Peptides against a protein of PDB entry 3V4O. Designs and how they scored, part 105

Target 1, 234 residues: chain A of PDB entry 3V4O
Amino acid sequence: DQPLAKDKVALLIGNMNYREHPKLKAPLVDVYELTNLLRQLDFKVVSLLDLTEYEMRNAVDEFLLLLDKGVYGLLYYAGHGYENFGNSFMVPVDAPNPYRSENCLCVQNILKLMQEKETGLNVFLLDMCRKRNDYDDTIPILDALKVTANIVFGYATCQGAEAFEIQHSGLANGIFMKFLKDRLLEDKKITVLLDEVAEDMGKCHLTKGKQALEIRSSLSEKRALTDPIQGTEY

## One batch from the design tools (peptide; made by RFdiffusion4, then SolubleMPNN)

Design b2_p18_6_s1 (from b2_p18_6, 7 letters changed)
Fold by OpenDDE base, seed 3:
Structure b2_p18_6_s1 (fold): chain B 234 residues (1-234), chain A 18 residues (1-18)
Amino acid sequence: as target 1 above (234 residues)
Amino acid sequence: TLSNVSADGKLQSFDPVL
């Protein structure tokens, strides 16, 4: 039977205009294009740009309030970030230089909270650098995650690698979004869809050997972004 | 519903429903 979502909610964050770090360009277009695509998939989408730490935390809190049993939750982030000890950190625009974990939002903590809501699907699309932050030696003490088998991570880069922007125009996509947007509307299991995106990135001479998508998943059901919402007639 | 967390209009709705 066709899997159903109780609802579909997405929070998209694009951070570009950092105060103490290099400015980015791609998140503007990437967030816009992804918003339009997710809307076509009947997601309720909130898109935010250039969030401070306080604003990011509030946005995540509000996002979590929309999650419940069977709801599909999608978090997209484009901006600066880092990965320490398997934990991904999103960097707010007002983060100090250097930033530490206490200045950033930990994706795995958000996942923990999403699991508590008994969501039907948890998708994280992280378009950020994943290098180690040498200025932060803190090992986060995180509670063990539940075994929910409904988690998908799409990392724009391999572990320890950087994310890049296409620089052929003033307003261009990041490399990840360039390929993701071409497949996002396909009615496929989300992990299959992302795997095809990864293949596209690998085949393109512009991105081959420069940036590779990493997929981490624990998804036991054939869940797709195209799955219909319960109680809706189509 | 998600509310606008930014006083300067950082919430961008590309969906007319929002």
Scores: peptide ipSAE 0.018, ipTM 0.605, DockQ to the pose 0.025
Fold by OpenDDE base, seed 2:
Structure b2_p18_6_s1 (fold): chain B 234 residues (1-234), chain A 18 residues (1-18)
Amino acid sequence: as target 1 above (234 residues)
Amino acid sequence: TLSNVSADGKLQSFDPVL
C-alpha cells in the first residue's frame, strides 16, 4: 500500500542580498543543492533567489496554482525570518528595518491556502532564525486550520534560536542543509527522515548546543518524498 | 526573475535556480 502523489511540486526561496539587513551566503548553495535533489525525486521545482515582497507573494500565488487534490507541496525557505506567537514570517530582501508582519509572508497563512487545495502532503522546510521580532506587536488572527493530518514542519532551529552557516572559506551550506542533503533521497517517511537528520545534527560537536532541528507534524500516513507519482513509472 | 505562466495561470516551465 504505497502512497501515491498526484504530482509533486516544490517552491524554493533563498534570500541573501538584503537591502536593510545583514547579507547571507548559504541560501545560494542550499537552494541549488536542494533543487537538484528534489528533481531527482521527480519534483517540479521552482527555485528563486533574492525576492522582494512583491515577487515573493507572486511566487507563492503561482505555487498555489500548481497545487491540487493529492499533490505533494513542499515549500523551502532560507533567509531572514522571525517567529511571533507561533507564526513564522519570511522576510523579503526589500523589507525595511525594522520589518513588520505587513512586510513579510506568514507561513501559516500559506499553509491554510495549501489545505484548501486538498493536497496530499504539505512540507515546510524553514531555514531561518526564529527569534521574536520585538518591533512587531501584531497578533495575527488566523482562522482554524482544517484537520488534514498531512502537515510536516522542519525548522532548522528551535523556537527563539538562530540558524547558522558553516564557517568555511568559499561557498558552504547552512547547517541544516549540510545534514539534510545526506538523507533527502532516502525512501523513508518524511518525519522519520527528518528525525534522523536531527540526530545527525545532535552528534556533530559543531552543532550540538548551538542549533537543533525542530520537527512538527500531524502526518498520519507513511508518506515519503520518494513516493511515486500516479500514472508514472521511473 | 519569475517563471513564465501559461494562460491558465500555471507555470509553463520549471527553470533552474533563478
Scores: peptide ipSAE 0.016, ipTM 0.533, DockQ to the pose 0.020
Fold by OpenDDE base, seed 4:
Structure b2_p18_6_s1 (fold): chain B 234 residues (1-234), chain A 18 residues (1-18)
Amino acid sequence: as target 1 above (234 residues)
Amino acid sequence: TLSNVSADGKLQSFDPVL
């Protein structure tokens, strides 16, 4: 039997116009293109750009209110970020220089809250650097996660490495979105889909040795972004 | 105008997304 979603909800955040950090370009285009694709997959999509810490926290809170038992939740982030001790931190546009964990949003904390909603699928697509932030010495103590077997992380880059955008005239995709968008509509288990994206990135001579997709998942069911919503005619 | 880059050499330089 094909898995069904009770609903499908996505929050897309693209931060580019930082106050105290280098400005980015790719998040603008990437958020727009991903929005269009996810809407074709019948996701309810909220897409936001250039969020302050306060706005990001509010957006996440509102996103969580839309989650419930069996709902597919997808969080996409493009912007500055870092990873300390396996915890991913999204950097708001008003973050100080240097930023610390108290200025940022921890993805793993969001995951914990999503698990409390008994979601059917939790997908995180993180297009940010994963370097250690030496200015943050905080060691987060997180409570043990539930064993839900419905979690997928797509990191645009490997641990300790950088994500890239093209320096080109005009507006163009980041590297991750360039490959992701070509496969996103395929009716495949999400981990299989991302694995194919990883292979595409690896075969491209332009990105070889510069950026590699990392997939981290615990997904026991054949869940796909194309899964139909319960109660809909299909 | 949104530009979709192909693997044909349009990636001339990379800017890190830190």
Scores: peptide ipSAE 0.015, ipTM 0.454, DockQ to the pose 0.100
Fold by OpenDDE base, seed 5:
Structure b2_p18_6_s1 (fold): chain B 234 residues (1-234), chain A 18 residues (1-18)
Amino acid sequence: as target 1 above (234 residues)
Amino acid sequence: TLSNVSADGKLQSFDPVL
């Protein structure tokens, strides 16, 4: 039987105009295009740009409140970030230089909270750096995804290249969004869809060996972004 | 159309942004 979503909600965050860090350009276009695509998939979309730490925390909290049993949720972030020993951090626009974990939002903490919501599907997409922050001494805390969480985590990262150079290559979109947008509307299991995006990135001479998509999933059911909302006629 | 958080740092709605 066709799986049904109780509702579909998305939070998109693009940070560009950093106060103490290099400015970015791609997040604006990427968030805009992703917004339009998700609307075609009948998501209720909130798209936010240039959030402070306080604003980001509130946005995530409000998003989490909408996650409930059977709901389809999608959270997308594009901006600066870092990873220390498996812990990933999203950097708000008002973060100091250097930034530390106290100034940033821990991805693993958000994922932990998502696991408690019993969502029908939860997609978390990160388009940020994976570079280590030597000024952060946070102890690694790695919890495995719960089997019942129905979470799909996509992490688009550059190895060895600062994401900054790619963001300023003159391309309208970020590299990840360039490939994602071509497949996002396909009626496929979300993990299959993301695998195909990863393959496309791997075949492209511009991204081969430079940028990759890491996928982590606890999704055991066939769920797609195209799944209809319960009680709706399409 | 994109929306931003209000001055108090809170979201007003998760309705689609037009």
Scores: peptide ipSAE 0.018, ipTM 0.611, DockQ to the pose 0.024; fails the geometry check

Design b2_p18_6_s2 (from b2_p18_6, 7 letters changed)
Fold by OpenDDE base, seed 3:
Structure b2_p18_6_s2 (fold): chain B 234 residues (1-234), chain A 18 residues (1-18)
Amino acid sequence: as target 1 above (234 residues)
Amino acid sequence: KLSNVSEDGKLQSFDPVL
């Protein structure tokens, strides 16, 4: 029998209009399209754009309140970001230049809090750069994570690399979402699904050698975004 | 759809260029 979700909750954040950093375009379309897809998968979706640090922290807090034992939690972020010492930092639109960890939200800290809720699945889809921020010399000391075997990271790009969007006068997807959206509704283990997305990205002439998806997971069960919600009739 | 915009192969990095 397939796994069941107690509930399915997603927080989608797209930051574009930065005050002190280059503006982006893709997050608008990406958040919109992902919202529609996740709703088709019966996720409760909160989608937010252009969040300040304060607003981002509040959004995460509210998101965490919706999590509980067996709940599927999905966090999607599109915007500026960086990675220091294996920790991913999402950059709010009001972040200073340069930004530091104290100005940003650490994804791994969010993961820790999600684990405390005993969630059934924790999915992070991070469409951001993963270059080191040399202006941030903080060495994060994170608490040890629990061994929950229900964690999936989909990094839009490799460690130390950049994520891209298509340059156009109009609106267009980021590279990651361009491929993700075509497969997201498939009834497959989430890691398998992402692996196929990675292959699609690798076959595209625009992104070959330019951007590659990285999947990092500890998922011991065949969990899919299509998994039914417990107590619901399908 | 917005996703059907023509692609000319130009990519823009999300790098804030600090």
Scores: peptide ipSAE 0.197, ipTM 0.671, DockQ to the pose 0.331
Fold by OpenDDE base, seed 1:
Parts: C-alpha cells; sequence; structure tokens
Structure b2_p18_6_s2 (fold): chain B 234 residues (1-234), chain A 18 residues (1-18)
C-alpha cells in the first residue's frame, strides 16, 4: 500500500537579476539547496536561473515532456510574482515595468497541463509575493481543472502578502527555504511535511506577522516526496 | 534548530515595487 512514483521530476527556477525590477539575492542559494535535497530524494532535477519569458516557457515545456502517468512533478519558483483572482504569476527577468499577465507564466495553466499528463503528484512550491498587481486588470480565462486529487501548493506567504529573504553580510536565504530544507527529507505526506514547516516558520520572530506559509491541497493519498520510484530498490 | 536561532538580519521583500 506504499505509494509509488513512476518517476520523479522537478523544475526549479530562480529569478534574481531582473532587468526592470529590483534585484533579488536569495533565489541562487535557495535553488541550489533545494536541488541538492531533491536529488537525494531521487528526483530528476532541472535547475535554472534568471530566465527570460521565452526561456521560462521553454523550460516548462521541456518539464512537461518528462511528465507521464504516475510521475511526480514538482515545480519550484523563487522570484518576483503576483496573484490576481487566485491565479499565481511568475515574473521572468525580462518582464517590463509594469508587467501584465501576458508577460508572465500562470501557474494554474501549468497545473492544467500537468493534469493532462495523468501525473501521480503535482507539487508547486512558490516562493514569491502574492500581492495583487494593480497594473494588470486582466481576468484570465483558464481551462477548468480536472478533479485529480493529487495537487499540493506550498505558498511561501499568505494571499495578498509578501515573501521575504534574510540578508546577512551579503548572504541571503528565503524564509521559506530556510525552514523547508530542514524537513524536506522526512518521510511524511507532503501536506503534513509542509504543515510542520509552517509551524517552524511561525516561530521565527523576524517574520512573525509578516510572512506565513499557506498550504492549498487536494491530495487524497499519502504521497510523499520520499516515495520510491516504481521498479527500483532502495 | 533553525527555528530557535535568533534572527537579526535584514528583510528584503520579493515585491518588485519595493
Amino acid sequence: as target 1 above (234 residues)
Amino acid sequence: KLSNVSEDGKLQSFDPVL
């Protein structure tokens, strides 16, 4: 009754060096740390930094090609972003100022495409702000999602709130990754794992009242990132 | 544990308008 993954594939994107927006520091280290952890979990990991819109779309397309029935798919993003009408938008480094939805990648659109692949698990870890973009008045018309009961969103911050990085003498880590990395290797249902991360984040006095993890899921099975790959022995 | 470490660093928002 142990859940099995057909394969495990992750796409990690960290955007820092924006052309028309403030530079970030944390995504570099955060992507690196998460890459190492996911590889320990036998994920096939593609990690990319500072992607243009074109490059981001290509990376997502290539990621989707690796997904199939029963495959675990994980998308991590660290960078600028916004949320309009419940839809999350990742901002490429070449996005204009101001940017709109047509300049960005909609996470929910990616989810829709992942569902079409009949994946075993879809995990989104979004380390970005979730504030409304007042310059984007577009109401997206998205395809209806299927009922697959295999979706987990880990938002680094609450709806309408900001995500932060902590800087010490030029070094920076995102608050989300600071706590996620301590638990990511635990053999627990992914939603339970994230809930524990949320509790750990809540103990951080620096971000208390400013940033809190939000978990949104429809996961009917005890799926964990530690789940073994079918046909392999560990 | 990281959760017990005192934090005195600077916070930087990921908000592009800040």
Scores: peptide ipSAE 0.196, ipTM 0.677, DockQ to the pose 0.320
Fold by OpenDDE base, seed 5:
Structure b2_p18_6_s2 (fold): chain B 234 residues (1-234), chain A 18 residues (1-18)
Amino acid sequence: as target 1 above (234 residues)
Amino acid sequence: KLSNVSEDGKLQSFDPVL
């Protein structure tokens, strides 16, 4: 009775070397470590760094081509971002200052396209700020989402708040990935797994009052990242 | 391979304005 995935596909994007915005460091390490973990979970992983708008859109298009009925799709993003009216926007490295929605990729639009593929599970892990972008007053008109009951959002921070990385001379994780990586291989419903990550992060004195994980889900089945791929022998 | 990171230090925001 264990749920099966037709396939498992992940797109990981880490943007660090922005042209017109402060550079980041954590996405390099975060993408690398997450890639290794997801491959252990038999995900087909495409990991990309420092994408322009054009490259990001192409990467998403290629990712969508790998999705089909029953496929598990996971999108991870680490970089600059913002949230307007409940819509999450990922910022490409060539985005202008200030950036607007037309310069960015809307996660909810990607979700809509994933739903059209009749995926078995849609997981979004967004390691970015969720503050309002006051330079973009556009109210996005999005197509209504289908009721698929297979959606999980893991926001590295709460609504209206910031995500952080630790400043070190060397390479370091973002706060979200620091805790996520320790539990990602656990055979648990993805929402339960993320809830435990939230508790772990909540115990960190460095981030108390600054960053808190938010889980937003509509998941009616016990789906886990550890779910086996149909037809695969284990 | 990557080493463990200290929990001590300054936080850098992913907010491009900060």
Scores: peptide ipSAE 0.174, ipTM 0.667, DockQ to the pose 0.348
Fold by OpenDDE base, seed 2:
Structure b2_p18_6_s2 (fold): chain B 234 residues (1-234), chain A 18 residues (1-18)
Amino acid sequence: as target 1 above (234 residues)
Amino acid sequence: KLSNVSEDGKLQSFDPVL
């Protein structure tokens, strides 16, 4: 009665070398760590760094082509971002200053497209700020989502709040990945796993009161990242 | 692991406006 994945596919994007915005450091290491872990979980992983708008859109398109009925899809993003009216926007490295929604990729639009693929699980791990962008006055009009009960959002921070990286002698790691990496291989329902990560993050004295993990889910099945791929033997 | 760092560092926000 264990859930099975038809396949497991992940797209990891880390944007750090922005042209018109402050540069980041953590995405490099965070993407690397997550890549290694997801490969241990038998995910097919595409990891990309410093993507322009055009490149990001192409990467998402290619990612969607790998999705199909019963496939586990995971999208990880580390970089600049914002949230307007409950919609999350990932900022490409060539985004103008200021940027607007037309310059960015809307996560909820990607979710809609993933739902059309009848995926078995949709996981979004968003390591970005969730503050409102006052320069973007666009109210997104999104197509209605289907009730698929297979959606999990792991926001590195709460709505309206900031995400942080911790820097040590030139090295930097995202706070989210710092704690996620220690539990990612656990055979637990993904929402339970993330809840434990949230508790671990809550013990960090540096980010207490500044950054807290938010889990938003509609997941009716005990789906885990450790779930076997159909047709494989263990 | 590369990302295993001490919690004694400084924080940098991902907010481009900061």
Scores: peptide ipSAE 0.206, ipTM 0.674, DockQ to the pose 0.295

Design b2_p18_6_s3 (from b2_p18_6, 7 letters changed)
Fold by OpenDDE base, seed 3:
Structure b2_p18_6_s3 (fold): chain B 234 residues (1-234), chain A 18 residues (1-18)
Amino acid sequence: as target 1 above (234 residues)
Amino acid sequence: MLSNVSEDGKLASFDPVL
């Protein structure tokens, strides 16, 4: 039988207009296009642009409150980021230069909190222009993540930390979103879908060897973004 | 489709439910 979601909620964050760091362009159209696609999949979508640290933390906290037993959650972030000592950080637009971990949102902390929810499916997608932060040598003390069967983590990585954009229909998409949007509406297990996106990125001569999608998941059920919401007569 | 724009024009949302 077709798996059912209790509800579907998504938080999309696109940071572009950084105060003390290089501005980005792709997150605007990427968040917009992803919003439209997720709404077609019956997600309740909150899409926010250019969030400060305070606003980002509040948005994430509110999103976590929406996660509950059987709920499908999707968190998408596009913006600057960095990774130090196994920890990934999302950079708010008001982050100082240089920024440190206390100025940013730790992905692993959010993942830990997401794992405490008995969600039917929880997808976390990062599309970050990321690099090593040489100004932060602090190792956050984090508890180990639990092994779960409902968390899917996608990390769009770029070797060399270069942000590549591709022009599409007069607008520039990020590389990850360019390939993701072509498959997002497919009725497939989410990990299979993301794996195909990764393959598409690898086959394209424009992105081959430059950008990749890292996928981490313990999803043991055939959960798809297309799964219907319980209580709706489709 | 932008809404809920902050006073400084930096924050925007496509769906201001939060």
Scores: peptide ipSAE 0.027, ipTM 0.644, DockQ to the pose 0.032
Fold by OpenDDE base, seed 5:
Structure b2_p18_6_s3 (fold): chain B 234 residues (1-234), chain A 18 residues (1-18)
Amino acid sequence: as target 1 above (234 residues)
Amino acid sequence: MLSNVSEDGKLASFDPVL
């Protein structure tokens, strides 16, 4: 049977105009293009740029209010970030230099809250640096996540590496979005789709050995972004 | 696509805020 979504909701965040960190360019176009694609997939999309810590937390809270049992949730982030001890942190534009975990939003905390809503699918697409932040020695003690088989992470760079495309001002799209947008509308299991994007990035001479896609997933069902919304006529 | 920009220029969106 074709999997059905109760609803489909996406929050897209692009941070570029940082106060105390290098400015970025790619997030603007990447968020715009991803918005258009997700709307074609019948997602309800909220797209925001240059959010402070306060604004990011509010946006996530409002996003969570739209999630419920069986809803597909997608979070996209492009901007500065880091990863410490398996936890990914998104950096708001007003973060100090250096930033610490208390200044940032932890992706795994958001995932925990999404799990509490009993969502049908949780997709995280993170186009950010995953380098360790040596200025933050804090080991976040997170509550154990529920064991659910509906989580997909797509990291636009491998662990410990800097995002290649974000600092290159000459490209309209980030490298990750360049390849993602070509496949996003395909009717395929989301992990299969992302795997093909990873292969495309690996074949391109511009990205091979410079930018990679890492996929982490617990998804056991054949869920796709193209799955129809329950009760809708197409 | 609806676009919004805050008065202080610190926030922009392509859709209404939730």
Scores: peptide ipSAE 0.022, ipTM 0.637, DockQ to the pose 0.030; fails the geometry check
Fold by OpenDDE base, seed 1:
Structure b2_p18_6_s3 (fold): chain B 234 residues (1-234), chain A 18 residues (1-18)
Amino acid sequence: as target 1 above (234 residues)
Amino acid sequence: MLSNVSEDGKLASFDPVL
């Protein structure tokens, strides 16, 4: 019983040229690499760089319009971020210093909206730091999520930890993408695939003890990024 | 369809079918 996707849509955001925060380099290359890989998997991909808060919100809104029942949705983010009380916040390039939740996009809010679309699969790949933002004491009041059993989070780093990029490397990937890109095309359940990526990161002497992938999922079906789109099977 | 909501220089790639 091969699972089928009604369609496959991905939004990739890479923020690097921050106005009030340290500039990054990896998001450019990582977004590019992931774009190429996802297109090989027949994803429809929109890849955007250096988005302001307004632009990010618009991009997410437009992304949501492409989602429907049975559609595979993938959101990738590379940039600055933080995690407060289990909520992940993506930081726009025009965010103030310090930034607060009202300046950022909450991933869990996006997930809630994706669930309303009755998607077949919701994948979040978050290549950002997950340290607490001490300048933001706000506890977001979020609606309870539906039990859809189709959610996968790939956090580039552990809770409360940092994600890293290679400095002075030009076209070098961030650590997460370095390992992800080697396995992304494999025909495996997405959680299994990510678990293998986690093992690869753990075996590398450069990343061991420095950065570890965290997988959080409620995926109850054998869904893979390689799943064919309905009507296109051969 | 997903529109280009960013400046031209901020678009890394775009699938026109979106």
Scores: peptide ipSAE 0.018, ipTM 0.556, DockQ to the pose 0.026
Fold by OpenDDE base, seed 2:
Structure b2_p18_6_s3 (fold): chain B 234 residues (1-234), chain A 18 residues (1-18)
Amino acid sequence: as target 1 above (234 residues)
Amino acid sequence: MLSNVSEDGKLASFDPVL
């Protein structure tokens, strides 16, 4: 029995031109290529670059409104970020230096809201730094994901590593997108697909030990990004 | 595919869903 999506929606955010932090380059290319791939998978895609805090919050809120029972959602973020004691934060381009949690978007809060939508599949992919922010004293409140949430969370790079650019590699894409784009169109369960991406990253001598893909999933069904939308089957 | 949305160099690609 082929799983079906009620609809497919994606929000892609790439932050590069930070006001008070180092500028990035890879998110532009990565967002563009991912947009093209997801459209081939019949996703309705909104791609945004260089978002302020207000714009990011608004975009995420609008995305959450599109999530509903049976919908496939994908949220991708590339930019600066940090992780403190299990809490992850996406950094808007207008964030101050130093930034704090009130200036950023909490990933765990978004995941909590996603699990309430009863989606058919929810994929959250983070390509950002996981460095600790010593200026943020927020104590994490981590709730377990519901079994029925069907959330797949992918976190690229490891603690203290830069996610985007290894200059000596000469890569046009970020490391994560380099490997993801080669497999994204495969008709496989999304967790299997991402696991294979993780293996590919681990085999690369340039990235081994410097960047990894962490996968967390509550997905108990064989759901794939290639699953057809209801009423569009051939 | 991507188009300029503002003079500050912001780019976006929109779908009718939003």
Scores: peptide ipSAE 0.027, ipTM 0.663, DockQ to the pose 0.029

